# Peptides against a protein of PDB entry 3JWR: the designs that were tried, part 217

Target 1, 323 residues: chain A of PDB entry 3JWR
Amino acid sequence: TRELQSLAAAVVPSAQTLKITDFSFSDFELSDLETALCTIRMFTDLNLVQNFQMKHEVLCRWILSVKKNYRKNVAYHNWRHAFNTAQCMFAALKAGKIQNKLTDLEILALLIAALSHDLDHRGVNNSYIQRSEHPLAQLYCHSIMEHHHFDQCLMILNSPGNQILSGLSIEEYKTTLKIIKQAILATDLALYIKRRGEFFELIRKNQFNLEDPHQKELFLAMLMTACDLSAITKPWPIQQRIAELVATEFFDQGDRERKELNIEPTDLMNREKKNKIPSMQVGFIDAICLQLYEALTHVSEDCFPLLDGCRKNRQKWQALAEQ
Target 2, 298 residues: chain A of PDB entry 3JWR as posed
Amino acid sequence: TRELQSLAAAVVPSAQTLKITDFSFSDFELSDLETALCTIRMFTDLNLVQNFQMKHEVLCRWILSVKKNYRKNVAYHNWRHAFNTAQCMFAALKAGKIQNKLTDLEILALLIAALSHDLDHRGVNNSYIQRSEHPLAQLYCHSIMEHHHFDQCLMILNSPGNQILSGLSIEEYKTTLKIIKQAILATDLALYIKRRGEFFELIRKNQFNLEDPHQKELFLAMLMTACDLSAITKPWPIQQRIAELVATEFWEQGDQVGFIDFVCTQLYEALTHVSEDCFPLLDGCRKNRQKWQALAEQ

## One batch from the design tools (peptide; made by RFdiffusion4, then SolubleMPNN)

Design b2_p16_7_s4 (from b2_p16_7, 5 letters changed)
Fold by OpenDDE base, seed 1:
Parts: sequence; structure tokens; C-alpha cells
Structure b2_p16_7_s4 (fold): chain B 323 residues (1-323), chain A 16 residues (1-16)
Amino acid sequence: as target 1 above (323 residues)
Amino acid sequence: SAVEEAILKEIEELYA
């Protein structure tokens, strides 16, 4: 396609030029082509292209395929969200120095997972899918959408001309897919809530050990969540804009819940309660975000900008909540 | 806090 030709022929700017190592990164001014170029740079600078013998054209096609399989009519859970999740992962690996703590396969899996973790998201949560009796709800009991995202990821990875993992051995391939699946499933916040206590306790007791396979898996899950929620860490103008996108999507779901399911939406998804957004954001930060970024910073002090950004945004939201 | 608990319950409902 013309798009593939343009991408494959383009000179890929440095990570410094693209600012993709910055925790403060914003994609607002970037074209779709530029987001794809950034993604290529992530794979290259993490040595994934070289170590796993990826063909440039195949990587380009894969990136475009992933982007294509995000819906354009979804306000937040679209390609830009996936791209920003991956960028945060890249920044955490590079600037946050997490790269040195992980294997190449784990890094490969995390980057693929970050880009793929919301594939074909429909702008509604698992609760809506369950209550609407959607066909997907018959396939999976929990984490319905996350299983679907993984299925979409696997489909793309196995599609002709998109096989970026073709250079892996059978064992490496199996390992990579396992980690991808675990990482995508970990983005279900319900699972995060269930598992985070173990992680925090290990950190608190100074018993955290990445050489333990179970603890490694736990860490990768926490890291995925940290990247998925990283909008909360961004400079205030970026955070505020993203919060508007999230609210738009949630309100759209709430409107559908009223119309299609004949139910009153929760405050979070109720358009009439827009004035509660600041207080809800404070609650979200306190309940979900702060401890995660604190723990991540204990694993690697260079991840502090995420924690600092989260704290600053809490103050901003709190100030709005007090008005 | 009560707000934190409410948010946690909301999230559990949203993502369960």
C-alpha cells in the first residue's frame, strides 16, 4: 500500500529528536506516520530488530496492521492510547533503566503487548459486554476484552507479511507469546487490584527479587499497568486533555447503558455528573496510581518522574475539586 | 478513605 511504502522508505529520526525517551512525551501534534516512525525507533533502540532479525518491511506492515485494528470512532481506547502506552514502556525501559533488569524476550513481549493491549476496543468496559450479553461474554468468564485483545494480537502476528517473530526459535516464540498474553491480561484493572498487594508487600519487606519467576511475572504485570495508566503522570495540560477523552468515552457508554440496557450509569459514566470528575480523579490517584508508581520507583529510582507527575496532577485535581 | 473505597468498587465493577 501507499502508506506502507511511505513508512518503509522514510528515514526514522532518533529517539532524541522524537523525544520518546521522555516521560513527559505527548503525541497530540504527531501524525499517524510520525507515530509509526516512533514505534520503529522503539523497536530499533531496544535492539529488538537486530536481536530477533526483524525485516524492516515486515515490522512496518505489522505496525500499520496494529494501528488499523484500533477503532477510529472510540474517543480514548484507540491507536493513540496504545501508542502512548508503548512510549511509556519505552521510556521506563530506557530512561527508567528497567531494560537492564529484563531479558530481550521480556522486552520484546512487553513492547508488543503495550501496542496490542487494547486491539479492537469498542469503547465499552467488560461490565457492559457482560450485561449486554455480547457474544464475547460467552467465550470468557473474566477479562473478556483483554482476552479478545490478545486474540487480535495473535491474529495479526500470524498474518502474512506481519510475522515480526519469525526470527525466533520455537521456544523463544512460545515464551514471548506467554509473556504477551500475561501482559495484556494484566491490563485488566480488576486483576491489578487483586495482585498488587503481593507486589507492594514484597517491596515493603525488601524481599522483591526479579530472579524469582513468579515475582518477575508479577513485576511485568505491574509495569504494564503503570504504562497503561501513565496518562495520569503527564504534564497537567496533557493529563487534562486525556482525562477529557476518557470522560467522553465513559459518558458515551453511560448514554448507551441508558438507551440499550435501561440502566442508570454510575457516576463515572454519567454525563450529568461531569462536575465530579476532579474528585473522582483524586480518588483514582489515591486508590490506584500512587502506590504503584511509588513501588515502581523503589524498583528503579529513575522512574521517579512518573511518581512526581502523578503527585503533581493529584494537586491539580484536588484544587479543582475544592472549587 | 470512603472515596478511595468507592473508586475501587467502581473499578472492580467496570473491569470485572
Scores: peptide ipSAE 0.037, ipTM 0.755, DockQ to the pose 0.343
Fold by OpenDDE base, seed 4:
Structure b2_p16_7_s4 (fold): chain B 323 residues (1-323), chain A 16 residues (1-16)
Amino acid sequence: as target 1 above (323 residues)
Amino acid sequence: SAVEEAILKEIEELYA
């Protein structure tokens, strides 16, 4: 395609030029092509292209395929969200120095997972999928969408000309897919809530050890969540804009719940409760985000900008809640 | 806090 030709022929700017190492990164000003270029740079600078012998054209095609399989009519859970999740992962790995704590396969898996974790998202949560009796609800009982996202990820990875993992051994391939699956599934916040206590306790007791396979898996899950929620850490203008996108999508679901399912939506998805957004954001930060970024910062102090950003945004939301 | 508990419950309901 012309798009592929353009991408494959384009000069990929440095990470410094693209500012993709910055935790404060924003994609708002970037074209789709530029987001793809950023993604190439992430793979390159993480040594994934070299270490796993990726062909440039194949990587370009894969990126475009991933982007294509996000829906444009979804307000928040679209390519830009996935891209921002991956960028946060990249920043955490590089600027946050987590790269030094992980294997190349884990890094490869996390980056693929970050980009793929919401593939073909419908703009509705698992509860809606279940209640609407969607066909996907017949395939999976829990984490319905996350299983679907992984299925889409796997489909793309196995598609002709998109096989960025072709340079891996069979064992490496299996390991990578396992980690990708676990990472995508970990983005189900229900699973995060279930598992985070173990992680926080390990940190609190100073018993956290990445050499333990179980703890490694747990960390990768927490890291995925930290990147998935990273909008809450962004500079305030960016945070506000993203929060608006989230609210739009949630309210759209709530409207559909009311009209299609005859269900009164929860406050988070109730358009009539939009005046409660600031207080709900404070509650969300306190209940979900702060401890996670504190724990992540404990693992790597260079991730502090995420925690600092979260704290700053809490203050901003609190100020709005008091109006 | 009561707010935190409410948020947690809502999230669990939203993502379960």
Scores: peptide ipSAE 0.038, ipTM 0.763, DockQ to the pose 0.342
Fold by OpenDDE base, seed 5:
Structure b2_p16_7_s4 (fold): chain B 323 residues (1-323), chain A 16 residues (1-16)
Amino acid sequence: as target 1 above (323 residues)
Amino acid sequence: SAVEEAILKEIEELYA
């Protein structure tokens, strides 16, 4: 395609020029082509292209394929969300110095997972899929959408001309796919809620050890969640805009719930309850976000900007909630 | 996701 030719021929700017090492990064000003260039830079600077012998054209095609398999009519869970998740992962690995704590295969898997974790998202949550009796709900009992995202990820990775993992041994390939699957499934916040207590307890007791395979897996899951939720850490103007996109998508679901399922949506999904957004954001930060970024900062102090951003945004939302 | 629902529920519980 013309798009592939343009991308493959383009000079890829440095990470510094692209500002992709910044936790304060925003994609709002970037074209689709520029987001693809940023993605190439992430793979390159993490040494993934060299270490796993990726062909440039194949990587370009894969990125464009991933982007194409996000829906354009979904307000939040689109390519830009996946891209921002991956950028946060990159920043956490580089600026947050987590790269030094992980293997190359783990880094490869996390980056692929971050870009792929919401593939073909339909703008509705698992509950809606279950309640609507969607065919996907018959295939999976839990984490329905996350299983679907992984299936889409696997489909793309195995598609002709998109096989970025062709340079891996069979063992490396299997390991990578396992980690990708685990990482994508970990983005189900229900699983996060179930598992986070173990992580926090290990940190609290100073027993956290990344050399333990189980604890490594747990950490990768927590890191994925931290990147997936990283919009809450962004500078306030960026946070507000992203929150509006999330609200738009949630309200669209709520509208569908009323129309298609004849149910009253929860406050989060209810367009008529827009005035509750600030208080809901405070609740979300307190219930889900703060402890995670605190724990992550204990693993690597260089991740503090995520925690600091989260705290600052909590204050901003609280101020709005008090009006 | 089920978690968004759980968060919603937890948020609802936090706001109750």
Scores: peptide ipSAE 0.031, ipTM 0.703, DockQ to the pose 0.096; fails the geometry check
Fold by OpenDDE base, seed 2:
Structure b2_p16_7_s4 (fold): chain B 323 residues (1-323), chain A 16 residues (1-16)
Amino acid sequence: as target 1 above (323 residues)
Amino acid sequence: SAVEEAILKEIEELYA
């Protein structure tokens, strides 16, 4: 395709030029091509291209395939969300120095998972899928959408000309897929809520050890969630804009719940309760985000900008809630 | 807090 030719022939700017190591990064001013260039740079600077012998054209095609398999009619859970998740992962690995704590396969898996974790998202949550008796709800009992996202990820990875993992041994391939699956499934916030207590306790007791396979898996799950939610850490103007996208998507679901299911939506998805957004954001930060970024900062102090950003945005939302 | 518990419950309902 013309798009592939353009991408494959383009000079990829440095990570410094693209600012993709910055936790304050914004994609708002970037074209789709530039987001793809950023993604190439992430793979390159993490040594994934070299270490796993990726062909440039195959990587380019894979990136474009991933992008294509996000829906454009979804306000938040689209390519830009996946891209921002991956960028946060990259920043956490590089600027946050987490790369030094992980294997190359884990890094590879996390980056692929971050880009793929919401593939073919439909702008509705698992509850809606279940209540609407969608065919996906018959395939999976728990984490319905996350299983679907992984299925889409696997489909793309196995598609002709998209096989970025072809340079891996059979064992490396199996390991990578396992980690990808676990990472994508970990983005289900229900699973995060169930598992986070163990992680926080290990951190609190100074018993956290990445050499333990179970703790490693737990950490990768927490890191995925931290990147998935990283919009909450962004500079206030960026945070506000992203919050509007999230609200739009949630309200769209709420509208569908009323129309299609004859259900009164929750406050979070109720368009008529926009005035509650600031207080709900404060509650979300307190209930979900703060402890995660605190714990992540304990693992790597260089991740502090995420925690600091989250705290600053809490203050901003609180100020709005008090008006 | 009661607010946090309510949000957690809502999130569990939304994502379970």
Scores: peptide ipSAE 0.039, ipTM 0.762, DockQ to the pose 0.345

Design b2_p16_8_s1 (from b2_p16_8, 9 letters changed)
Fold by OpenDDE base, seed 1:
Structure b2_p16_8_s1 (fold): chain B 323 residues (1-323), chain A 16 residues (1-16)
Amino acid sequence: as target 1 above (323 residues)
Amino acid sequence: MEAVRKFLEELLAADE
């Protein structure tokens, strides 16, 4: 395609020029082509292209395929969300110095998972899918959408001309797919809520050890969630804009719940409760976000900008809630 | 806080 030709022939700017190592990164001013260029730079600077012998054209095609399989009519869970999740992962690996704590296969899997974790998202949560008796709800009992996202990821990885993992051995391939699956499934916030207590307790007791395979898996899950939720850490103007996108998508679901399911939506998804957004954001930060970024900072102190951003945004939302 | 609680409950219910 013309798009592939343009991407494959383009000079890829440095990570410094693209600012993709910054935790404060924003994609608002970037074209789709520029987001693809940023993605190439992430793979290159993490040594994934060299270490796993990726062909440039194949990587370009894969990136465009991933982007194409996000829906344009979804307000938040679109390509830009996936791209920002991957950028946060890149920043955590580089600026946050987590790269040195992980294997190359783990890094490869995390980056693929971050880009792929919401593939074909429909702008509704698992609860809606279940209550609407969608065909996907018959296939999976738990983490319905996350299983679908992984299936989409696997489909793309196995598509002709998109096989970025073709340079891996059979064992490396199996390991990578296992980690990708685990990482995508970990983005189900229900699983995060179930598992985070173990992680926080290990940190609190100073018993956290990445050499333990179970604890490694747990850490990768927590890191994925930290990147997935990273909008809450962004500079205030960016945070506000993203919160509007999230609210738009939630309100769209609430409208569908009324129309299609004949139910009154929860306050979080109720358009009439827009005035409660600030207080709900404070509650979300306290219940879900703060402890995660605190724990992540204990693993790597260089991740502090995520925690600091989260704290600053909590203060901003609290100030709005008090008006 | 109530809205967040309900949200979490829905998440957990969908995972059962």
Scores: peptide ipSAE 0.294, ipTM 0.887, DockQ to the pose 0.911
Fold by OpenDDE base, seed 3:
Structure b2_p16_8_s1 (fold): chain B 323 residues (1-323), chain A 16 residues (1-16)
Amino acid sequence: as target 1 above (323 residues)
Amino acid sequence: MEAVRKFLEELLAADE
């Protein structure tokens, strides 16, 4: 395609030029092509292209395939969300110095997972999928959409001309897929809530050890969530804009719940309760975000900008809630 | 705390 040719022939700017090491990064001004260039840079600077002998054209095709399999009519859970998740992962690995704590396979898996974690997202949550009796709800009881996202990820990885993992040994391939699956599934907030207590306790007790395989897996899950939720850490103008996208998608779901399911939506999904957004954001930060970024900062102090951003945004949302 | 709890319940219900 013309798009592939353009991407494959383009000079990829440095990470510094693209500002993709910044926790304050915004994609708002970037074209789709520029987001793809950023993605190439992430793979390159993490040494994934070299270490796993990725062909440039194959990587380009894969990126474009991933992008293509996000829906354009979804307000938030689209390619830009996946891209921002991956950028936060990259920033956490580089600027946050987490790269030194992980294997190359783990890094590879996390980056693929971040880009792929919401593939074919429909702009509705698992509860809606279940209540609408969607065919996927018959296949999976829990984390329905996350299983679907992984299935889509696997489909793309195995598609002709998209096989970025072809340079891996059989064992490396198996390991990578396992980690990708775990990482994508970890983006289910229900699973996060279930597992976070163990992580926080290990940190609190100063018993956290990445050399332990179970703790490593737990950390990768927490890191995925931290990147997935990283919009809450962004500079206030960016945070507000992203919050509007999230609200739009949630309200669209609520409208569908009313129309299609004859259900009164929750406050979170209710367009008529827009005035509750600030207080809900404070609640979200307190209940979900703060402890996670605190714990992550304890693992690597260089991740502090995420925590600081989250705290600052809490203050801003609280001020709006008092208005 | 109640607002946080309610929000969590909504989030969890959304992911269940």
Scores: peptide ipSAE 0.034, ipTM 0.734, DockQ to the pose 0.327
Fold by OpenDDE base, seed 5:
Structure b2_p16_8_s1 (fold): chain B 323 residues (1-323), chain A 16 residues (1-16)
Amino acid sequence: as target 1 above (323 residues)
Amino acid sequence: MEAVRKFLEELLAADE
């Protein structure tokens, strides 16, 4: 395609030029082509292209395929969300120095997972899928959408001309797919809530050890969530804009719940409750975000900008909630 | 705590 030719022929700017190592990164000013260039740079600077012998054209095609399989009519859970998740992962690995704690296969899997974790998202949550009796709800009992996202990821990875993992041994391939699946499933917030207590307790007791395979898996799950939720850490103007996108998507679901399911939406998804957004954001930060970024900062102090950003945004939301 | 629980339930329902 013309798009592939343009991407494959383009000079890829440095990570410094693209600012993709910054925790304060924003994609708002970037074109789709520039987001793809950023993604190439992430793979290159993480040594994934070299270590796994990726062909440049295949990587370009894969990136474009992933981007194409996000819906444009979804306000938040689109390519830009996936891209920002991957950028946060890249920043955490590089600037946060987590790269030194992980294997190349784990890094490969996390980056693929971050880009793929919401593939074909429909702008509705698992509860809506269940209540609407969607065919996907018959295939999976739990983490319905996350299973679907992984299926889409696997489909793309196995598509002709998109096989970025062709340089891996059979064992490396199996390991990578396992980690990708676990990482995508970990983005189900229900699973995060279920598992985070174990992680926080290990940190609290100073018993956390990445050399333990179970704890490694747990950490990768927590890291995925930290990147997935990283919008809450962004500079205030960016945070506000992203919060508006999230609210738009939630209100769209609420409107559909009224129309299609004849139910009153929850406050979070109720357009008429827009005035509660600031207080809900404070609640979200306190209940979900703060402890995660505190724990992540404990694992790597260089991740502090994420925690600091979260704290600053809590203050801003609290001030709005008091008006 | 109840408000947080309710919010979490809503959020989880939203994420599920």
Scores: peptide ipSAE 0.033, ipTM 0.736, DockQ to the pose 0.278; fails the geometry check
Fold by OpenDDE base, seed 2:
Structure b2_p16_8_s1 (fold): chain B 323 residues (1-323), chain A 16 residues (1-16)
Amino acid sequence: as target 1 above (323 residues)
Amino acid sequence: MEAVRKFLEELLAADE
């Protein structure tokens, strides 16, 4: 395609020029081409292209395929969300020094997972999928959408001309896919809530050890969630804009719940309750975000900007909630 | 704590 030709022929700017190492990064002013260039740079600077012998054209095609398999009519869970998740992962790995604690296969898996974790998202949550008796709800009992996202990821990875993992051994390939699956499934917040207590307790007791395979898996899950939720850490103008996108998508679901399911939506998804957004954001930060970024900062102090951003945004939302 | 619990319950209900 013309898009592939343009991407493959383009000079990829440095990570410094693209600012993709910054935790404060925003994609708002970037074209789709620039987001793809950023993605190439992430793979390159993490040594993934070299270490796993990725062909440039194949990587370009894969990136474009991933982007294409996000829906444009979904307000938040689209390519830009996946891209921002991956950028946060890249920043956490580089600026946050997490790369020094992980294997190349783990890094490869995390980056692929971050880009792929919401593939073909429909702008509705698992509860809606279940209640609407969608065919996907018959395939999976738990984490319905996350299983679907992984299936989409696997489909793309196995598609002709998109096989960025072709340079891996059979064992490396199996390991990578296992980690990708676990990482994508970990983005189900229900699973995060279930598992986070173990992680926080290990940190609190100073017993956290990445050499333990179970703890490694747990950490990768927590890191995925931290990147997935990273919009909450962004500078206030960016945070506000993303919060509007999230609210739009949730309200669209709520509208569908009324129309299609004949139910009253929860406050979170109720357009009539938009005045509760600031207080709900404070609740979200307190219940989900703060302790995660605190724990991540204990693993690597260089991740502090995520925690600091989250704290600053809590203050901003609290001030709005008090009006 | 009650507000947090309620929020978590709502979130879990939304994600389950």
Scores: peptide ipSAE 0.031, ipTM 0.719, DockQ to the pose 0.300

